# Ledger of designs, part 22: peptides against a protein of PDB entry 3HUF

Target 1, 320 residues: chain A of PDB entry 3HUF
Amino acid sequence: MWIIEAEGDILKGKSRILFPGTYIVGRNVSDDSSHIQVISKSISKRHARFTILTPSEKDYFTGGPCEFEVKDLDTKFGTKVNEKVVGQNGDSYKEKDLKIQLGKCPFTINAYWRSMCIQFDNPEMLSQWASNLNLLGIPTGLRDSDATTHFVMNRQAGSSITVGTMYAFLKKTVIIDDSYLQYLSTVKESVIEDASLMPDALECFKNIIKNNDQFPSSPEDCINSLEGFSCAMLNTSSESHHLLELLGLRISTFMSLGDIDKELISKTDFVVLNNAVYDSEKISFPEGIFCLTIEQLWKIIIERNSRELISKEIERLKYA

## One batch from the design tools (peptide; aimed at target 1 R27 K41)

Design b2_p13_6_s2 (made by RFdiffusion4, then SolubleMPNN; from b2_p13_6, 4 letters changed)
Fold by OpenDDE base, seed 4:
Structure b2_p13_6_s2 (fold): chain B 320 residues (1-320), chain A 13 residues (1-13)
Amino acid sequence: as target 1 above (320 residues)
Amino acid sequence: DLEKKLKEIEEEE
């Protein structure tokens, strides 16, 4: 999201979130969804127009800001952004930090991009929320992104957390739920005067973790917790692979259960399978190998003695 | 000094 602050109390000492939209900036405008009052005698009654575009698809992957357009409204002293005079037709900016000088005002409006990119675990939730979140200047998507700051957990009652949720947790993303998204949708008007009224996603996250026994106390408890173990997995999911890497596992990949030969077994402590393969092939598992699902692995990892539990299962099956 | 500059700017707009 774009946030503006200003020096010299020209924004009344308040920070403001700028959502996608158009704003008239000046001395003689009233703060609302389309106007930003700036309190200085050296600022024109209507000085500039700010236009913030909705996020692009690229912004989801890069964590780049929504495009910020500035136009001077034919003022005597013009408008500058980052010490450069804004052109007559306006200029567009993709920098995460903008120092906006209105006329000869000695105090600048400082616009900065607060990175917020929301990944969704399922397409249905994305379809439900993407439009609203984009109108908040929040990039959204389904695929893993290094720019992801928040992850929407789908609360299906009685289901285990998904691989996506597990991975998001280990990546130290802020896990949020639909309740937080609903709250975000309601604050749009209230944050016009005070950007601090934005709901705390970290509080939401803490509540999710506290109330769900499927989460460890911290990602650090799980990261590299299985260092020194080796696993094999089906070459099916990149997220699953990345999850296992974050656990500190050495990973071998195979295309089918038939590719699990004696050599692979000799180098592998356990085999990670998806639920479909596990359920269909459980009768035909190779002898002497510990096969489990990611969800079963996760249940072990959240235990304080995860290494001991895995070691016992490996020993039980290799020496039986 | 800032007040003086502000006053000069106020007289020009």
Scores: peptide ipSAE 0.033, ipTM 0.656, DockQ to the pose 0.125
OpenDDE base, seeds 1, 2, 3, 5: peptide ipSAE 0.031, 0.036, 0.028, 0.029; ipTM 0.651, 0.653, 0.633, 0.640; seed 2 fails the geometry check

Design b2_p13_6_s3 (made by RFdiffusion4, then SolubleMPNN; from b2_p13_6, 6 letters changed)
Fold by OpenDDE base, seed 5:
Structure b2_p13_6_s3 (fold): chain B 320 residues (1-320), chain A 13 residues (1-13)
Amino acid sequence: as target 1 above (320 residues)
Amino acid sequence: KLEEELKKIEKEE
């Protein structure tokens, strides 16, 4: 989201969130959803127009800012952004930091981009929330992104957490739920005057982890916890591969269960399968190898003695 | 200072 603050109390000592939309900036406007009052004699009654665009799909992957357009409203002394005069037709900016000078005012408006990028685990929840979150200047998507700051877990009561949720946790992404999204939707009016009133997702995350026994105490308890073990997986999911890498596993990939030969078995401690393959092919598993789902593996990894549990299960099947 | 600037803005209306 874009946040503005200013030197010399020209914004009355307040910080403000600029959501996607159009703002008239000037000395003689009242602060509301479409106006920014700036207190200086050197600023015109109506001085500039700021236009914040909604996030692009690219912004979800890059964590880049919503496009910031500045137009001078034909003022005597113009408007500058980053020491450059704004062109007659206005200019657009994609920099994360903007120093905006209105006329001859010695104090600048400082605009900065606070990165918030929300990944969804569920396409139905994305479809429900994306429009509202984009109107807050928050990029949203389904695919993993290095720019992802928050992850919305799917709340299915009584189901295991998804691979996406497991991976988000190990990546130290802030896991949130629909309650936080609801809260974000209600604060829009209150944060116009004070950007510090923006809710912190960390409290939501702490409550999710505390109230769900499917999470370990920390990502550090699981990261590299299986170092020295080797697994084979069906080459179907990039998130599953990255999850297993974060556990410290050596990973071999195969295309079908029929490709699991004696050579692969000799180099592999266990086989990781998705639920669909595990359920359909349980009767046809290769002899002498431990096959499990990612969800079954996760249940072992969250235990304090995970290495001992896995070792015992590998031994049972290698000597059977 | 801020209150004085606000009062000056109101007088320039």
Scores: peptide ipSAE 0.018, ipTM 0.511, DockQ to the pose 0.649
OpenDDE base, seeds 1, 2, 3, 4: peptide ipSAE 0.017, 0.017, 0.017, 0.000; ipTM 0.511, 0.500, 0.495, 0.216

Design b2_p13_6_s4 (made by RFdiffusion4, then SolubleMPNN; from b2_p13_6, 5 letters changed)
Fold by OpenDDE base, seed 3:
Structure b2_p13_6_s4 (fold): chain B 320 residues (1-320), chain A 13 residues (1-13)
Amino acid sequence: as target 1 above (320 residues)
Amino acid sequence: DLEKKLEELEKEE
């Protein structure tokens, strides 16, 4: 989201969130969802127009800002952004930090991008929330991205956490739920005068972890916890692969269970399967190798003695 | 006062 603050008292000492939309900026406008009052005698009554675009798909993957357009409203002394005069037709900016000078005002408006990028675990929730979140200037998507700051967990009571949730946790993404999204949808008016009134996602995250025994105490408890072990997995999920990498596993990939030969078995401590393959192919598992689902692996990893537990299972099946 | 001069200059007639 874009946040503006200003030097001196020209914004009355307040910070504002600028959601996607158009704002008239000037001395003689009243603060609302479409106007930014700036208190200076050296600023025109209507000085500039700020236009914040909705996030692009690219912004979801890059963590880049919503495009910030500035147009001078034919003022005598113009408008500058980062010491450059705004062109007659306006200019667009993708920099994360903008120093906006209105006319000869000695104080500048400082705009900065606060990165917030929300990944969804399922397409249904994305479809439900994407429009509203985009109108907050929040990029949204389903795919893993290095730019993701938040992950929406689907709260199905009694279900195991998804691989997406596991991975989001290990990569230190803030896990949130639908209650947080609902709250975000209501804050538009309250944050106009005070950007600090944005809801704390960390509180939501803390509550999720506290109330769900499927989470370890910290990501650090699991990261590299299986260092020195080797696994094989089906080349079906990049997210699963990344999860296993974060556990410190050496990973071999195969296309089918039939590709698991004696050589692979000799180099592999265990095989990680998705639930569908595990359930359908239980009878055809190679002899002498430990096969488990990622969810079963997760249950081992969250235990304090995960290394000992997995070692025992490996030994049990090598000698069976 | 520079500020007053700026204000006079920015008075759109």
Scores: peptide ipSAE 0.067, ipTM 0.787, DockQ to the pose 0.112
OpenDDE base, seeds 1, 2, 4, 5: peptide ipSAE 0.061, 0.056, 0.060, 0.058; ipTM 0.789, 0.776, 0.779, 0.771; seed 4 fails the geometry check

Design b2_p13_7 (made by RFdiffusion4)
Pose (drawn by RFdiffusion4):
Structure b2_p13_7 (pose): chain A 301 residues (1-255, 262-274, 288-320), chain P 13 residues (1-13)
Amino acid sequence: MWIIEAEGDILKGKSRILFPGTYIVGRNVSDDSSHIQVISKSISKRHARFTILTPSEKDYFTGGPCEFEVKDLDTKFGTKVNEKVVGQNGDSYKEKDLKIQLGKCPFTINAYWRSMCIQFDNPEMLSQWASNLNLLGIPTGLRDSDATTHFVMNRQAGSSITVGTMYAFLKKTVIIDDSYLQYLSTVKESVIEDASLMPDALECFKNIIKNNDQFPSSPEDCINSLEGFSCAMLNTSSESHHLLELLGLRISTFMKELISKTDFVVLNGIFCLTIEQLWKIIIERNSRELISKEIERLKYA
Amino acid sequence: EEEEEEELKEEYS
């Protein structure tokens, strides 16, 4: 999401989260859902228009920002963005840091992008919530992405968690649920400061894993719990390979050395396991000679 | 200059 703040007291010492849409910025305007008051001698009463475009699907994967546009409103002293004068017809910016000077104001409005891309575990969930989050400047998607910061698990309806959830937990993604999304549906009309929505997501995550037999205490205890072991799988996607790597496994991808060297086969007279079955063991017992002894029992037998 | 900045803030606050 986009945030603005400034030195001096030109934004009254406050920061602000800017959603997709249009803002009029000037000396004689009142701070509301569509105006931003910036007080300085050289700033025109109505000085600049900031237009933030809604996100594209590609930004969910790249982590790129919503397009930020600035128009100078035929002002006395002009507008610059990163030291470039804003021409008529305005300019658009896809960088993550923007220094915006209004008139001759010695203090710049500093706009910066905070990473926030939300992955859903369920297509019906994505379709229900995507437009809401996109209007806040939050890219969403279903497939794996390296720019994902949060993961929405399905309602844990007294049932096992999905591989997408296990993977998000291991790569240290913040796991959230419907209750946090309901909070996000509250905030479009609001004028709120930098980092206003982020801590609640961490609180939601910390509460989810409490008293939950689908999760251990931390991603740290799960990571490298199966070191010294090896495995094999058919056409391993880079995500499943990375998931198994995070467990400390040695992996051999296939399309007398696939059998005796390899301790077990991970799926989607050899011994086979699903990742769902491997997660049950990855939690269960205690030590490295216990939580990896049940997996060593399933191999000999 | 400080007084003018204060007055400007009061006018447009």

Design b2_p13_7_s1 (made by RFdiffusion4, then SolubleMPNN; from b2_p13_7, 6 letters changed)
Fold by OpenDDE base, seed 1:
Structure b2_p13_7_s1 (fold): chain B 320 residues (1-320), chain A 13 residues (1-13)
Amino acid sequence: as target 1 above (320 residues)
Amino acid sequence: SAKEEEELRKKYS
């Protein structure tokens, strides 16, 4: 989302969130959802129009800002953005930082992009929330992205957390839930004049972790916790692979259980499978191999003695 | 001037 602040108290010392929409900027407008009052004698009554577009699909992957359009409203001294005069027909900006000078005002409006990209683990939740979040200037998606800042955990009661949630946690992504999204949606109007009123996602995250025993105290407790162990996995999920990498595992990939040969067995401490393959193929597992699901692995990883637990399971199956 | 800007702020605050 875009945040504006200004020098010289021309925004009354307030930081303001600009959601996607159109704003008339000037000296003689009242602050509301479509107007930004700027207090300077050097600024026209109606000086500029700001138009912030909704996020693009590309913005989800890049963490780029919503497009920011600036048009001068035929003022005597024009408008500048990043020291460049705005063109007669207006200009569009994709820079994360904009210094906006209105006329000869000695103070600039500083617009900066607060990166917030929300990944959803559940397509139904994405479908429910995407429109509202896009109207907040928040890119949303399902696929993993390096630009993701937040991850929406699915509140399926009584089930293990998903691989996506596990991976989001280890990546130090702020895990949030539908309650946070609801809260975020309700405060839209209240944060117009005070960007500090944006709900604290980190507090939501802390509460999720505190109230769910499926999480360790920190990602650092799990990152590289299995360094020195080797696993094999079916080449089915990129998130699963990345999760195992963050655990410090050496990973071999195979396409089918039939590809598990003596060489792979000799180099592998255990095989990681998804639930569907584990449940369907458990009767056909190669002899002498420790096979487990990611969820079973996670249950071990969250324990303080995870290395010892895994070692014991590996040993148990070598002697079975 | 800074003084004039302050006066303007007071007028529109």
Scores: peptide ipSAE 0.000, ipTM 0.323, DockQ to the pose 0.665
OpenDDE base, seeds 2, 3, 4, 5: peptide ipSAE 0.000, 0.000, 0.000, 0.000; ipTM 0.390, 0.359, 0.259, 0.361; seed 2 fails the geometry check

Design b2_p13_7_s2 (made by RFdiffusion4, then SolubleMPNN; from b2_p13_7, 5 letters changed)
Fold by OpenDDE base, seed 1:
Structure b2_p13_7_s2 (fold): chain B 320 residues (1-320), chain A 13 residues (1-13)
Amino acid sequence: as target 1 above (320 residues)
Amino acid sequence: EKKEEEELRKKYS
């Protein structure tokens, strides 16, 4: 989201969130959803127009800002952005930091991009929330991205957390739920005068973790917890691979259970399978190797003695 | 500019 603050109390000492939309900026406007009052004698009554565009798909993957357009409203002394005069037709900016000078005002409006990119675990929730979140200047998507800051957990009562949720947790992405999204949708007007009124996603996350026994106390409890072990996995999911890497596992990939030969068994402590393969092919598992699902692995990983538990399971199957 | 700075500081102090 775009946040503005200003020097010399020209914004009344307040930080403001600029959601996608158009704002008239000037000395003689009243602060509302479409106006930004700036208190300076050097600023025109109506000085500039700011237009923040909705996020692009690219912004979800890059964590780039919503496009920021500035137009001078034919003022005597013009408008500058990053010390450059705004053109007569206006200019568009994709920089994450903008110093906006209105006329001869000695104080600048500082606009900065606070990255917030929300990944969804399922397409249905994305479809439900994407439009509203985009109107908040929040990029949304389904695929993992290095720019993702938040992950929406789908609360299915009585089900294990998804691989996406597990991976988001280990990546230290802030896990949120639909209650947080609902709250975000309601605060749009209240945060106009004070950007600090933005809901704390970390508090929501802490509450999710506290109330769900499927999470360890921290990602650090699990990261590299299986260092020194080796696994093989079916080459089906990039998220699953990345999850296993974050556990500190050495990973071999195979295309079918038939590719699990004596050589692979000799260098592998266990095989990780997806639920469909595990359930369908349980009878045809190669002898002498421990096979488990990611969900079964996760149940072991969240235990304090995860290494000992895995070692015991490996030993049981080597001697069975 | 300095006068405007002082006036703004006085108004919000």
Scores: peptide ipSAE 0.017, ipTM 0.435, DockQ to the pose 0.192
OpenDDE base, seeds 2, 3, 4, 5: peptide ipSAE 0.000, 0.000, 0.000, 0.015; ipTM 0.328, 0.332, 0.258, 0.416

Design b2_p13_7_s3 (made by RFdiffusion4, then SolubleMPNN; from b2_p13_7, 5 letters changed)
Fold by OpenDDE base, seed 4:
Structure b2_p13_7_s3 (fold): chain B 320 residues (1-320), chain A 13 residues (1-13)
Amino acid sequence: as target 1 above (320 residues)
Amino acid sequence: DEEEEKKLREKYS
């Protein structure tokens, strides 16, 4: 989201979130959803127009800011952004930091992009929330992105956490839920005058982790916890692959259970299968190899003695 | 100018 602050108390000492929309900026406007009052003699009554666009799809992957348009409203001394005079037709900016000078005001408005990019695990939840979040200037999507800052956990009561959730956790993404999204949506008006009123996603995350036994205490407890072990996985999910990599596993891929030959078994400690294959093919698993689902693996990983547990299962099947 | 700006800020604070 875009946040503005200013020097010299020209914004009354307040920070403000700028959501997508159009703002008239000037000395003689009243702060509201479309106006930003700036208190300086050196600025015009109506000095500039700020227009913040909704996030692009590209912004979801890059973590780039919503496009910030600045137009001078034909003022005597113009408007500058990053020491450059704004053109007559206005200019658009994609820089994460904007120093906006209104006329000869000795104090600048500092606009900065606070990265918030929300990944959804569930397409239905994305469909439900994307529009509202985009109107907050928050990029949203389903696909994994290095730019993601938050991950929406699907609250299905009684279900295991998804691979996406597991991976998001290990990536140290802030896991949030629908309650946070609801709260985030309601504060839109209140944060106009005080950007500090934004809900704390980290608190939400801490509460989720604390109240769900499917999470370890920290990602660090799991990252590289299986270093030195080797697994084979069905070539199905990139996210699953990345998850296993974060566990420190050496990974071999196969296309079918029939590809699990003696050579693969010799270099593999266990096989990771998806639920569908595990359930359908459990009767035909290769002898002498430990096969498990990613969810079963996760249940082992969250245990303090994960390495010992896996070692025992490997030994049990190799020497049976 | 600075003093006048200060007075303006004080008025709207």
Scores: peptide ipSAE 0.108, ipTM 0.812, DockQ to the pose 0.465
OpenDDE base, seeds 1, 2, 3, 5: peptide ipSAE 0.099, 0.061, 0.101, 0.097; ipTM 0.806, 0.774, 0.808, 0.805

Design b2_p13_7_s4 (made by RFdiffusion4, then SolubleMPNN; from b2_p13_7, 6 letters changed)
Fold by OpenDDE base, seed 3:
Structure b2_p13_7_s4 (fold): chain B 320 residues (1-320), chain A 13 residues (1-13)
Amino acid sequence: as target 1 above (320 residues)
Amino acid sequence: DEEELKKLFEKYS
């Protein structure tokens, strides 16, 4: 989201969130969803128009800002952004930091981008929430991205957490639920006057973790917890691979169970399978090695003695 | 409703 602040009390000492939309900026406007009052004698009654665009798909992957358009409203002394005069037809900016000078005002409006990108685990939830979140200037998507800051967990009562949720947790992404999204939708008006009223997702995250025994106490308890072990995995999902990497596993990939030869088995402690493969009645599991799903592996990882549990199972199969 | 939001936060606090 874009946040603006200014020196010299020209914004009344307040910070403000700028959601996607159009704002008339000037001395003789009243603060509302479409106007930004700036208190200076050097600023025109109606001085500039700010237009914040909704996030692009690219912004979801890059964590880049919503496009910020500035137009001078034919003022005597113009408008500058980053010390450059705004063009007659207006200019668009993708920089994360904007120093906006209105006319000859000695104080500038400082706009900065606070990155927030929400990944969804479920396409139906994305479809439900994307439009509303985009109107808050929040990029949304399904695919993993290095720019993701938040992850929406689907609350299915009694279901195991998904691989996406596990990976989001280990990446230290803030896991949120639909209740937080609903909350975000309601605060849009309250944060117009005070950007500090933006809800903290960390509290939602803490509550999710505290109330769900399927989560470890911290990501740090799981990261590299399986260092020194080797696994083979079916090359199916990037999230699964990255999850296993974060556990500290050496990973070999295969395309089919038939590709698991004696050489691979000799170098591998266990095989990780997806649920569809594991549950298939047609599968002959390789002898002398145990196969498990990521969900089964996760259940072991959340135990304090995870390394011992895995070691015992490896030993059991070597002597069987 | 500010009160509903406050209750939501109190539930997470």
Scores: peptide ipSAE 0.016, ipTM 0.508, DockQ to the pose 0.018
OpenDDE base, seeds 1, 2, 4, 5: peptide ipSAE 0.014, 0.016, 0.021, 0.034; ipTM 0.478, 0.530, 0.438, 0.575; seeds 1, 4, 5 fail the geometry check

Design b2_p13_8 (made by RFdiffusion4)
Pose (drawn by RFdiffusion4):
Structure b2_p13_8 (pose): chain A 301 residues (1-255, 262-274, 288-320), chain P 13 residues (1-13)
Amino acid sequence: MWIIEAEGDILKGKSRILFPGTYIVGRNVSDDSSHIQVISKSISKRHARFTILTPSEKDYFTGGPCEFEVKDLDTKFGTKVNEKVVGQNGDSYKEKDLKIQLGKCPFTINAYWRSMCIQFDNPEMLSQWASNLNLLGIPTGLRDSDATTHFVMNRQAGSSITVGTMYAFLKKTVIIDDSYLQYLSTVKESVIEDASLMPDALECFKNIIKNNDQFPSSPEDCINSLEGFSCAMLNTSSESHHLLELLGLRISTFMKELISKTDFVVLNGIFCLTIEQLWKIIIERNSRELISKEIERLKYA
Amino acid sequence: SEELEEIEEEEEE
């Protein structure tokens, strides 16, 4: 999401989260959902228009920002962005850091992008919530992405968690649920400061894993719990390979050395396991000679 | 704001 703040007291010492839409910025304008007051001698009463475009699907995967546009409103002293004078017809920016000078004001409005891309575990969930989050400047998607910061698990309806959830937990993604999304549906009309929505997501995550037999205490105890073991799988996607790597496994991808060297086969007279079955063991027992002894029992037998 | 009032007074002068 986009955030602005400034040195001096030109934004009254406050920061602000800017959602997709249009803002009028100037000396004689009141701070509301569509105006930003910036007080300085050289800033025109109505000085600049900031337009933030809604996110594209590509930004969910790249982590790129919503397009930020600035128009100078035929002002006495002009507008610059990163030291470039804003021409008529305005300019658009896709960088993550923007220094915006209004008139001759010695203090710049500093706009910066904070990473936030939300992965859903369910297509019906994505379709229900995507437009809401896109209007806040939050890219969403279903497939794996390296720019994902949060993962929305399905309602844990007294049932096993999905591989997408296990993977998000291991790669240290913040796991959230419907209750946090309901909070996000509150905030479009609001004028709130930098980092206003982030801590609640962490609180939601910390609460989810508490008293939950689908999760251990931390991603740290899960990571490298199966070191010294090896495995094999058919056409492993880079995500499943990375998931198994995070467990400390040695992996052999296939399209007398696939059988005796390899301890077990991970799926989607050889011994086979699903990742769902592997997760049950990855939690269950205690030590490295216990939590990896039940897996060593399933091999010999 | 007191600063905005001072700026308006200066402009009027």

Design b2_p13_8_s2 (made by RFdiffusion4, then SolubleMPNN; from b2_p13_8, 4 letters changed)
Fold by OpenDDE base, seed 3:
Structure b2_p13_8_s2 (fold): chain B 320 residues (1-320), chain A 13 residues (1-13)
Amino acid sequence: as target 1 above (320 residues)
Amino acid sequence: SEELKKIEEEEKK
């Protein structure tokens, strides 16, 4: 989201969130969803127009800002952004930091981009919330992104957490739920006057982790916890691969169970399979290798003695 | 400053 603050008291000493939309900026406007009052005698009554676009699909993957358009409203002394005069037709900016000078005002408006990018684990939830979140200037998507700051957990009662949730947790993304999204939808007007009123997602996250025994105490407890072990996996998902990498595993990939030969068995401690392959092929597993699902592996990883547990399982199946 | 006053008078137009 875009946040503006200013030097001196020209913004009354407060920070403001700017959501996607159009704002008239000037001395003689009243603060609302479409106006920004700036208190200076050197600023025109109606000085500039700010237009913030909704996030693009690219912004979801890059964590880039919503496009920020500035137009001068034919003022005597014009408008500058980053020391450059705004053109007559207006200019668009994708920089994360904007220093906006209105006329000869000695104080500048500083706009900065606070990255918030929400990944969804459930396409139905994405479909429900994407439009509202985009209107807050929040990029949304289903695919893994390096720009992801928040992850919406799929709340199916009685199910294990998904691989996506496991990976999001280990990536140190803030896990959130529908309750936080609902809260975000209600605060849009309140944060106009004070950007500090933005809901803290960390409280939601803490509550999710505290109330769900499927989460370890911290990502740090699991990251590199299986360093020194080797696994083979069926090339099924990028998230699964990245999850296993974060555990510190050496990973070999194979295309079918038939590719698991004596050489691969000699180099790997266990085989990771998806649920469908595990359930269908369990009777056809190669002898002398430990096969498990990611969910079964996760249950071991969240235990304090994960290394000892995995070692015992490997030994049990080598001698079976 | 006197300069600020002049700027203010010029921006009112």
Scores: peptide ipSAE 0.035, ipTM 0.685, DockQ to the pose 0.118
OpenDDE base, seeds 1, 2, 4, 5: peptide ipSAE 0.022, 0.029, 0.025, 0.021; ipTM 0.547, 0.663, 0.641, 0.577

